# Peptides against a protein of PDB entry 8HF1: the designs that were tried, part 58

Target 1, 320 residues: chain A of PDB entry 8HF1
Amino acid sequence: NVMLYATKPTEVMVSFPHQEQVLTVTRLISAEIEKFYVSLDLMNIGVQPIRRSKSLQCLRDPSKKSFVKQLFNDFLYQMKEYGIYAASIAIISLIVEFDIKRRQAETLSVKLMHRTALTLCEKIRHLLVQKLQDMTYDDDDDNVNTEEVIMNFSTPKVQRFLMSLKVSFADKDPKDICCLVFVERRYTCKCIYGLLLNYIQSTPELRNVLTPQFMVGRNNISPDFESVLERKWQKSAIQQFRDGNANLMICSSVLEEGIDVQACNHVFILDPVKTFNMYVQSKGRARTTEAKFVLFTADKEREKTIQQIYQYRKAHNDIA

## One batch from the design tools (peptide; aimed at target 1 V12 M13 K292)

Design b2_p23_5_s1 (made by RFdiffusion4, then SolubleMPNN; from b2_p23_5, 7 letters changed)
Fold by OpenDDE base, seed 4:
Structure b2_p23_5_s1 (fold): chain B 320 residues (1-320), chain A 23 residues (1-23)
Amino acid sequence: as target 1 above (320 residues)
Amino acid sequence: DLLKDFKVFTDDQLEELKKTLNS
């Protein structure tokens, strides 16, 4: 029971400026997605057979249109919250998903829908990559994965997160590092994982120091729809982290699912702490001597966040 | 004070943040 350990990590809040960098590219991408939604609503894909598995509370969208819209809405969220560099990685996950869905399509109309979505994703990817290249003199894809490009095209939140990682872990022994990074959304785990791989590779002081993994929490959608591959991958990622073959784990809601993660010396909360349970459980993983628990907040939300942490600490003391 | 040990760093306090994270 994670709640029983009164660990007192050093609790740090990093406040960052809320820069609404409304890039022209982000407006263009949003407009293209909106146009696609209009087209998608006009598509007649017929009634798909509702496979009611008895255990699935989630009605499969019989049209599969809501799933397509959800993926693009999730992408738009990532682009806004993490920046266009993270978005360039996130779009690849959509491409993969829509290609799988296109291949698995039972009807020509559904196949066409996923193909149209895929074509839009490729256009979005091109727009993002082109914008990343605006800072590079060379059109070479390798030049967009520099520390400078990653930092410049990340949101202030991600910039402060990456800076905090670099400061915390530069030239340290990999064996002395056990880091958790909590994010709100499942798809963000993959996006931030890809970003961190590129950042670590571009940052000499972090090369061979940080070995990231990610873990996607179980879908509230029936565990039966998690591909056997995803379950195997999750189990493997957890095992690698447990065995010390990975020293940084990106996770969403994992602690609520009873996944036994080892005691860590660093816990980063990249997204806002929305629940008492998330606060206590995530903080409760920072158990080593001199453990650090790091929160990120926009300046505009700083006071509200401090008050929320106060309430959580009070509530925790009342039950401890 | 429940927040006595809670450290807040603004963007103008990055050097203090770095010291805290490197300690």
Scores: peptide ipSAE 0.592, ipTM 0.960, DockQ to the pose 0.815
OpenDDE base, seeds 1, 2, 3, 5: peptide ipSAE 0.574, 0.575, 0.019, 0.020; ipTM 0.958, 0.958, 0.581, 0.574

Design b2_p23_5_s2 (made by RFdiffusion4, then SolubleMPNN; from b2_p23_5 with E4D E10D D12S D14L E19K)
Fold by OpenDDE base, seed 3:
Structure b2_p23_5_s2 (fold): chain B 320 residues (1-320), chain A 23 residues (1-23)
Amino acid sequence: as target 1 above (320 residues)
Amino acid sequence: SLLDDFKVFDPSQLEELKKALNS
């Protein structure tokens, strides 16, 4: 179902069926993560040496276990919300993070904790890749990145999003495109970027049309050396988008942080709009006369979403 | 199982979506 609203920008609501597809592989992965949490709670990571300030108070840093659980919980969310194909990309980000944390570990116990998490991620990656290959007759890893595999292993929300991109941009001039895609979570931003690279490469009508970039919020940047690299990446990504070297930008909460992005002709909201500020800021980037503001909603949440958007429109008109 | 595959996008809804996005 598509709903049109005669506003500037034109608002489009795309509904998708709520499918609780319970794949055997998804159940297996969830069970392996739950077993890992039980083992993680039993791990004695000892007292972490606080940096050599004079006070001998060896504090347990419970934050290290909490951070490991947060990353796996974010992965489970992405697998549920975006599908198995998106999960196969998301798991690579966890592998990179746990390998960095393993190398930076000051104690053998913390090193072992991150190694165990990394081993689980490699097992999950193998299970996901095998399931993607079950639809391909050829053993070559490159065959899992087809339009068909991406679509079949994506949730109805992601399927409707990809079709909306194809319908909007197939065989258009790249110079006429300025597109924003909003997602809620930082890790989703990277995952959807990887998915779009593979989808665009596998879709002839988009291959020379869309050039994606991504940007994550500053508040989600760890204070470590990664923060400097991420800040450099963000500056480069913004500059490429301003220069027209990229025409699609994937964002998480970026506009709330005062990052000035150019006026766009398309804005896609992939995740639910949770705040009035997010609605106003994201809609306010669709500034052209023919600009489209596209929302996605599950059929079961359609009425609630319509009521919420109506309230935001009313509140926006009362202050405008 | 074939029951485990996400439903393919309905082409009839694609034409409606095309009209909505290209209007």
Scores: peptide ipSAE 0.235, ipTM 0.762, DockQ to the pose 0.138
OpenDDE base, seeds 1, 2, 4, 5: peptide ipSAE 0.196, 0.181, 0.195, 0.178; ipTM 0.765, 0.801, 0.772, 0.745

Design b2_p23_5_s3 (made by RFdiffusion4, then SolubleMPNN; from b2_p23_5, 8 letters changed)
Fold by OpenDDE base, seed 1:
Structure b2_p23_5_s3 (fold): chain B 320 residues (1-320), chain A 23 residues (1-23)
Amino acid sequence: as target 1 above (320 residues)
Amino acid sequence: SLLDDFKVFDDSEIEELKKTLNS
């Protein structure tokens, strides 16, 4: 048994300036969502029929309003953490979700609630797209998907991430690339996937090099609400990545669910490493020779991040 | 301008990243 000493990946820490987005559009969007929450709290949606399925236990009446608020809170988080460009993609996921919920509504009051949420999402989408168009002379929505627009409307974290991808993979053979990108939240996977598709398409050095996919973890809250489509997508995405038809995989918490992903030469951690398990599992995927494990940290959190990583390294060495 | 809020990293910062990632 040649214990292939898994060569410890080279750990890289990329710092970025902490910047709060002080955009008028961001303030306007936040204020519109807050007004909507006040309206939502006043909505009488009545007592919903308790579907006796244990899997549908999440359908308690408070849970419907709570779920709507959760989606908008997740959107606000993504807008803050990833920028206006990422938010313009993230809002589409809310539109799709609220349209599904509107169509599935068993009562007129619930249908109206989801319709109102959907109308707000369309307004937010318009405000975001209009702001992206401020850099374009053409009113065509496709012209907002340039490298320049993506970079200018992304947070410093996302800018550093995209630059790190460009530097790491420009003009490389796609067969030599096996890259994982870890994010904290399920909805961030789709958002960053859409951003990467547009960025790669707009960046000649990456267009024929990177083929991204995304994998969303099972929603622990309602595994039965994972649409058959999401499960099919997840299986297809994993298979494409295993077959080498995709060479970059965006993941949220997937390794905790026992999804076996191949050994990679690059692992990017876009969001803060919050747990020892996340550190060990994500780092444990960077197993090839010369593998890179890349962390992103705000400058203000750099020292705290370094200390946390040293604690995780020590704890890992004590178990190994 | 509202563009002043997200500084696009210049070529010097790319070279620093390149050195860091290739080290």
Scores: peptide ipSAE 0.200, ipTM 0.689, DockQ to the pose 0.095
OpenDDE base, seeds 2, 3, 4, 5: peptide ipSAE 0.163, 0.189, 0.023, 0.167; ipTM 0.769, 0.704, 0.643, 0.790

Design b2_p23_5_s4 (made by RFdiffusion4, then SolubleMPNN; from b2_p23_5, 7 letters changed)
Fold by OpenDDE base, seed 2:
Structure b2_p23_5_s4 (fold): chain B 320 residues (1-320), chain A 23 residues (1-23)
Amino acid sequence: as target 1 above (320 residues)
Amino acid sequence: DLLKDFKVFDPSELEELKETLNS
C-alpha cells in the first residue's frame, strides 16, 4: 500500500500595507455617483412587471434601479479595493452593460435611466483616464498601460499580487505553469483579467510566459442573452486552460462541483478567505508536488488572518 | 510560532522589484 502522501501545497502569506489611495479623483467620482443616486431615486420608471422566469430564481430585473445601483456600488468597490487603474477597466464593463440595457429598454423612461447611467460612466471613464495620463509624457492613450502606471495606480494589495506573479513566473516555461487566481466578485474577474492583460503585455519577463483567462460561476449568471455569450466564453476559457493555451485562470467562485480543472501548481487568493469551503476547495486545486497556495493580508489584519487559516487547517485535518 | 508554517515571500525580493519598478 503506497500511501500516496497527498503532497500538501506550501502555504504562503504575503502582507501588504493598508494604504487607502486618497486621490481627489476618487472623491469626485464618489460624489458624482451619490448625486446620480439622488437623481435616480427621483426618476419615475413606472411599475416594471416582475418577469418571473419559471425557474425559482428571482431574476433581479436588470431594468430596475436596484440593479443600476448594484453596478455602481460594485464599481466603487473595485476602485477602493484594486485602485484607479483597475477602476478604468471596470468602468468599461459598466458602459457595455448600460448600453445593452439602453438598447433593450421596453419603455422610454427605462431607456432614459440607462442613458443617464451611461453618460455618468463616460464621465467617470474620462476622469480616470485623464488621471492616468497625468503621469505620462505623451498624450497617447496607449501610454497609460505601462508597468509603471499600472503599479502606481494600483492598491498595495494589487501591487503585491503583480509583484508575486513577476517573482513567481519571470522567464519560466509557460508549459510548467498552471495558475488559479480566486476573487470574491464576478465583476472583479473581468477587471483583474483586463489589468493582467495590460500588465503582462507591458512586462517583458511575463509577455510570453503568462496567458490569462477568466471564468465566472454559473449560479451568478442571469439566464438572459448575456448568459449565452458568457456560457460560450466560459466553455472556451476552460477548454483553453485544459489545452494549455491559457495557463492562468481567474475565478470568482470555487469552480462548481463538476468543472474538472487540472491540478495546479499555483493558487492565489486575491481577496480574503471568508469560508472554510472556499479554503478547502481552492487549496485542493494546488495538487502538484511544488504547489503554492498564496494568501494576501493587510499588515493590520495579519494576526487575525493567521488565526482564521489555522482554524481552517485544523477543521480540514479533523475531517480528512 | 504560527508564522513558521507560512513561507513569506522574501521582502528583499519584493522591495528590489519595487525599487526596479520605481527607478
Scores: peptide ipSAE 0.128, ipTM 0.726, DockQ to the pose 0.245
OpenDDE base, seeds 1, 3, 4, 5: peptide ipSAE 0.123, 0.084, 0.036, 0.034; ipTM 0.768, 0.689, 0.685, 0.696; seed 5 fails the geometry check

Design b2_p23_6 (made by RFdiffusion4)
Pose (drawn by RFdiffusion4):
Structure b2_p23_6 (pose): chain A 320 residues (1-320), chain P 23 residues (1-23)
Amino acid sequence: as target 1 above (320 residues)
Amino acid sequence: SFEEEEEELFEDLDELLEEFEEE
């Protein structure tokens, strides 16, 4: 009876070769951000509330410097984990966030700090577009070139995930498919969402089948890439997925708990599984029959992750 | 062709756990 309304989806793996080498432009951008940090640390903005540790044992920087560093560090993480083009999208989210803070800002000193951060972010955007541009010698067709650069300017993890996404839904009806993708970090959702938008408008077979939509938790990141203060579109993303308007969902541990959704055909956990409860809930989200469940881990982490999953399954058997 | 590529791409986790237990 439970299997009538419940389903044990087939759980499969997608291993990918994990490499440690990085590109030179990554070193250059790291040096640029380090120079910016060193300069900003001494920004000496108007006196701010003292911020100490959780236990007050060691000091902290003012909340605003902490916020700027956090955003830059998130951008660097997105670049380190998902390739150059992932940074190319993520830098736009940083531009939008810094423009919003400029608007919210309430002092000349803080405003100046945010404007200079915006300037550096735009310089970084131009740097990313520059390396992305210095590969058009391969060919001139920007669509297949977008597909090719995405395949080439991405980590094996991103290449392998997008490969599995293409092969799983090559020419199926958009109505027939209902899938979710889970990622860990906040701005990673918007970054990878923009990457999927580019790829959907980069391939002929997937162009009219997949509809990517992303949503995150609190401290709601901006939904657009336009910097126009107000937008005309009003319909929400969750309501879209419930209404079938959107079929590809990019969330980060938000939809895993509580949020009712129709039974989904596929679930892709882009970032490695960490928690037993979250594993159980994410698997349960693939509530439809013949549901397919997908995981992505590094080759080096294969034994550890498989052992961990065995621990989970055995724990499920033990509890039962 | 895509179905064959999907089957070759997706590794069966139950078979991997059986091989793990045998080791």

Design b2_p23_6_s1 (made by RFdiffusion4, then SolubleMPNN; from b2_p23_6, 8 letters changed)
Fold by OpenDDE base, seed 4:
Structure b2_p23_6_s1 (fold): chain B 320 residues (1-320), chain A 23 residues (1-23)
Amino acid sequence: as target 1 above (320 residues)
Amino acid sequence: SYEEKLKELLEDLDELLEELEKK
């Protein structure tokens, strides 16, 4: 039980400026997604078969339309919160998911819906890659994966996070590192994982130091939506982190699902701490006084963040 | 350097909370 550890990690806050500047490309992408939603609402996909999950809960198979909208909404969130570079990785995940759903489509109408979603994702990918290339002289996709491009096309939050990783871990022994990165959303784990792979590869001081993995929480909706492959991958990722073959784990709320992760010397909270449980569980992974618990906050939300952490500390002390 | 920039942005939460308790 993570609550029983009386150890107080060093809690630090990193402030980042609010990004007011909406790039033209992000507006174009948002407008294309909105146009697609109008078209999607007009599509007749017929009555979807209610898959009865083996569990007695009639899990409404989320309407194939609602799933499509969810993926694009999560993409828009990632683009806003993490930046264009992260969005260029996130869109690939959508392409993969929609291609799987297209191949699994039981009806021509559903197949067409996923095909239209794929075409939009390809257009979005092109717009993102083209924008990343504005800083590169060569049309080579490999040139967009430089430290400079990653930093310049990331949000201030992600920039501060990457800076924090570089400062914290540059030229350290990989064995001395046990790092958790908490994010709010499931899809953010994959996106930030891809970003970190490219950043680490482009950063000589980190290339042989950090080995990232990610964990995606079980979708509380249905274990039937988790592919056998995803479950195997999650188990493998956890095992690699336990065995020290990975030293940085990106996770969304996964600790609530009874996944016991080892004690870590660094815990980064990339997204706002929205719940007391998230605060206690994430902080409870930093089990030494030398361990760092790092929060990221927008300057405009700084005071509110401090007040929230105060209330969580007070509540934690009243239970302990 | 990234280190210098990070040091400028790094705040101790204990210090900040102590300041909040004094208000």
Scores: peptide ipSAE 0.348, ipTM 0.856, DockQ to the pose 0.656
OpenDDE base, seeds 1, 2, 3, 5: peptide ipSAE 0.340, 0.282, 0.281, 0.333; ipTM 0.849, 0.813, 0.802, 0.849

Design b2_p23_6_s2 (made by RFdiffusion4, then SolubleMPNN; from b2_p23_6, 10 letters changed)
Fold by OpenDDE base, seed 2:
Structure b2_p23_6_s2 (fold): chain B 320 residues (1-320), chain A 23 residues (1-23)
Amino acid sequence: as target 1 above (320 residues)
Amino acid sequence: SYEELLKALLEDLDKLLEELEKK
């Protein structure tokens, strides 16, 4: 009985300084969203007919206002946690979603609500892009996607993550790379994917090395809100990763749903590990002989993070 | 170098956990 010692992945921790980007633009954006919430609460959109979709998880808020607030709250989270460059990508997703909702509106009042939200998103996008351009010599929109602009307008966490990618994968054979990046939220998958596309394209050492994709778990959003297009995209992204046409996959925590992802040689946990299941499932994907499992922690949370990982390792060894 | 800076930022979790078990 050769006990195949499943080679445990090398576990690595990367610390980053806890600095909030205190930019005037972020304060302005937050203040504009708060003003919008006051106006949104005053909007009379009437009683919306409950579409009897058979899935009882119709957003019980007949006002659809909770969904609008959720999208802006998620945007504010992305801006805070990942920086204004990631926020400039995240706001595009909101623009697309509110434009779809505006076109699908059954009432003039709901159409107006989504139009007002869309106008705010366009204003926010302009403020973000203008701030990114203030560091570029040329007013051309394409010049905001440089390695320097991405790094300068990202949080220390994202900076350390991008640095870790560059050092780990610079000038490597793309066939030797199978990388997972775990994030907590669905919208983080999309904005980090967009950020990585631009970063890889701006970084010569990575352009022909990394091909990113993203996957969003099914359970976080009612199947009624998943467009047929999003479901097709997810299936295509998984298949590209299986075929080796993509070698970096960004996933939300919802790998709990049994998506059989290949054995990976790199696993990055960009957001804090909040559950034992997340730790075990994500670490369990780092299965190659030289596999690395990389955690990111703020310096102030370093001791707490180490203690939490110790407890998870102990609990895992007691069950295994 | 950028590599040296990153190498200094990368901490081995096994070593850190062993240090915690000794306290």
Scores: peptide ipSAE 0.142, ipTM 0.741, DockQ to the pose 0.694
OpenDDE base, seeds 1, 3, 4, 5: peptide ipSAE 0.129, 0.028, 0.076, 0.093; ipTM 0.737, 0.586, 0.680, 0.680

Design b2_p23_6_s3 (made by RFdiffusion4, then SolubleMPNN; from b2_p23_6, 10 letters changed)
Fold by OpenDDE base, seed 4:
Structure b2_p23_6_s3 (fold): chain B 320 residues (1-320), chain A 23 residues (1-23)
Amino acid sequence: as target 1 above (320 residues)
Amino acid sequence: SYEKKLKELLEDLDKLLEELEKK
């Protein structure tokens, strides 16, 4: 039980400026997604078969349209919260998911819907890659994966996070590192994982130091929607982290699902701490006084963040 | 350097909370 650890990590807060500047490319992408939603609402895909899940907690199989909208909404969130570079990785995940759904489509109408979504994703990918190339002289996709491009096309939050990783872990022994990175959303785990792979590869001081993995929480909807492959991958990722073959784990609210992760010397909270449970569980992974618990906050939300953490500390002390 | 810039942006949350308790 994570609550029983009396050791207080060093809690630090990193402030980042609010990004007011909306790039033209992000506006174009948002407008294309909105146009697609109008078209999607007009599509007749017929009555969707309700998959009777065996579990009593049968959340209705999300309508194939609602799933498509969810993926694009999550993409828009990632683009806003993490930046254009992260969005260029996130869009690939959408392409993969929609291609799987297109191949699994039982009807021509559903197949066409996923095909239209794929075409939009390809257009979005092109717009993102073209914007990343504004800083490169060569049309080579590999040239967009430099430390400079990653930093310049990331939000201030992600920039501060990457800076924090570089400063914290540059030229350290990989064995001395056990790092957790908490994010709010499931899809953010994959996106930030891809970003970190490219950043680590482009940063000599980190290339042989950090080995990232990610964990995606079980979809509360049904274990039947988790592919056998995803479950195997999650188990493998956890095992690699336990065995020290990975030393940085990106996770969402996975700790609430009873996944026991070892004590870590660094815990980064990349997204706002929205719940007391998230605060206690994430902080409880930093079990030594030398361990760092790092929060990221927008300057405009700084006071609110401090007040929220104060209330969580008070509540935690009243239970302990 | 990233180190210098990060040090400038790093705040001790314990100090900030102590300041809040005094208000």
Scores: peptide ipSAE 0.367, ipTM 0.859, DockQ to the pose 0.651
OpenDDE base, seeds 1, 2, 3, 5: peptide ipSAE 0.136, 0.242, 0.202, 0.186; ipTM 0.731, 0.793, 0.780, 0.778; seed 3 fails the geometry check

Design b2_p23_6_s4 (made by RFdiffusion4, then SolubleMPNN; from b2_p23_6, 11 letters changed)
Fold by OpenDDE base, seed 5:
Structure b2_p23_6_s4 (fold): chain B 320 residues (1-320), chain A 23 residues (1-23)
Amino acid sequence: as target 1 above (320 residues)
Amino acid sequence: DYEEQLKALLEDLDELIKELEEK
């Protein structure tokens, strides 16, 4: 029994400046969402029929207002954490979600609520795209998907992440790449996926090197048609990554649920490591001899991040 | 150069943890 000494991955930290991109457009968008919340709180949606569907959400918010607020809060988080370019991708996901919810609405009041949310999302999309176009001479939406526009309208965290991908994977053989990107939130997976598709397409050194895929977290809450499509899509995405048809997988905590993913040579943690389980599971995917485990931290959180990783390493050594 | 810029930002976590243990 040769104890395969599990080669410890090289653990790397990349620091980035905490710059709040306090653009006038982000302030305007935040103020429009806040005004919408005041309006939403005043909306009488009536007593919704409690369909006995086991969805914990129907028990917590019979008005479905909290779900609307959650999506906009997740959008505001993505705009803050990833920047205006990522927000322009994220808002499309809200538009799709609110259009589905508007069509599925059982009451006129709920239909109107989702329509109002959708109208706000279209306004936000316009404001974001217009701001991206300020760097382009042409009013064509396709001209905003350049490497320069993506970099300039991304947060320092995303800039450092994209730089790390370019340096790590430029002109490599796609077969030699098995990369995981961990993010905290399920909606961030799709947002960063859309950003990476555009970045890779606009970066010649990566265009034929990286094929991204994402994993959406299992929404245990809604047995709706969306959850069946999401489950089918997840299975397909995992299979593509196993078959080598995708070599970069963006995921949230979904890998904690026993998804057998191949040994990876790169693991990027784009968001703060909040749990010991996330640290062990994500690091445990970096299993090749030259595997890299890369953390991103704001300069202000650098010391706290180092201390937290130290505690996780100590706890892991005490269990092993 | 993105490589030079990245190299200036890369810190080894083993070294940083060692520095923390020495404080």
Scores: peptide ipSAE 0.276, ipTM 0.817, DockQ to the pose 0.683
OpenDDE base, seeds 1, 2, 3, 4: peptide ipSAE 0.260, 0.276, 0.222, 0.227; ipTM 0.802, 0.814, 0.781, 0.786

Design b2_p23_7 (made by RFdiffusion4)
Pose (drawn by RFdiffusion4):
Structure b2_p23_7 (pose): chain A 320 residues (1-320), chain P 23 residues (1-23)
Amino acid sequence: as target 1 above (320 residues)
Amino acid sequence: EEEEKEEFEKESEEYEEEIDEKA
């Protein structure tokens, strides 16, 4: 009876070769951000509330410096984890966030700090587009070139995920498919969403089948990439997915709990599984029959992750 | 439990091969 309305989806793996080498432009951008941090640390903005540790044992920077560093660190993480083009999208989200803070800003000193951060972010955007541009020698067809650069300017993890995404839904009806993708970090959702938008508008077979939509939790990141203060589109993403308007969801541990959604055909956990409860809930979100469940882990982490999953399964059996 | 583990490894290998063949 439970299997009537419940389903045990087939759980499969997608391993990918994990490498440690990084590109030189990554070193250059790291040096540029380090120079910016060193300069900003001494910004000496108007006196701010003292921010100490949770236990007050060690001091902390003012909340605003912390916010700027946090955003830059998030951008660096997106670059380290998902390739150059992921950073190319994520830098636009940083530009939008700094422009919003400039608008919200309430002092000349803080405003100046945010404007200079915007300037550096734009310089980084130009740097990313520069290295993306210095590969068009391969060919001139920007669509297939976009597909090729995405396959080449991405970590094996990103290549492998997008490969599985292409193969799983090559030419199926958009109506027939209902899938979710889970990622860990906040701005990673928007970054990878933009990367999927580019890839959907980069391949002929997937062009009219997949509809990517992303939503996140609180501290709602901006939904656009335009910096126009107001937008005309009003319909929400969760209501879209419930209404079938969107079929590809990019969320981060938000939809896993509570949020009702129609039974979904596929679930892709882009970032490695960490918590038993979240594993159970994410698997349960593939509530349809013949549901497919996908995981991505590094080759080096294969044994550890498999052993952890065995621990989980055995724990499920033990509890039952 | 051992059979479930072996079934899981088999399904994972077949799934990865399907992706590689279609790519």

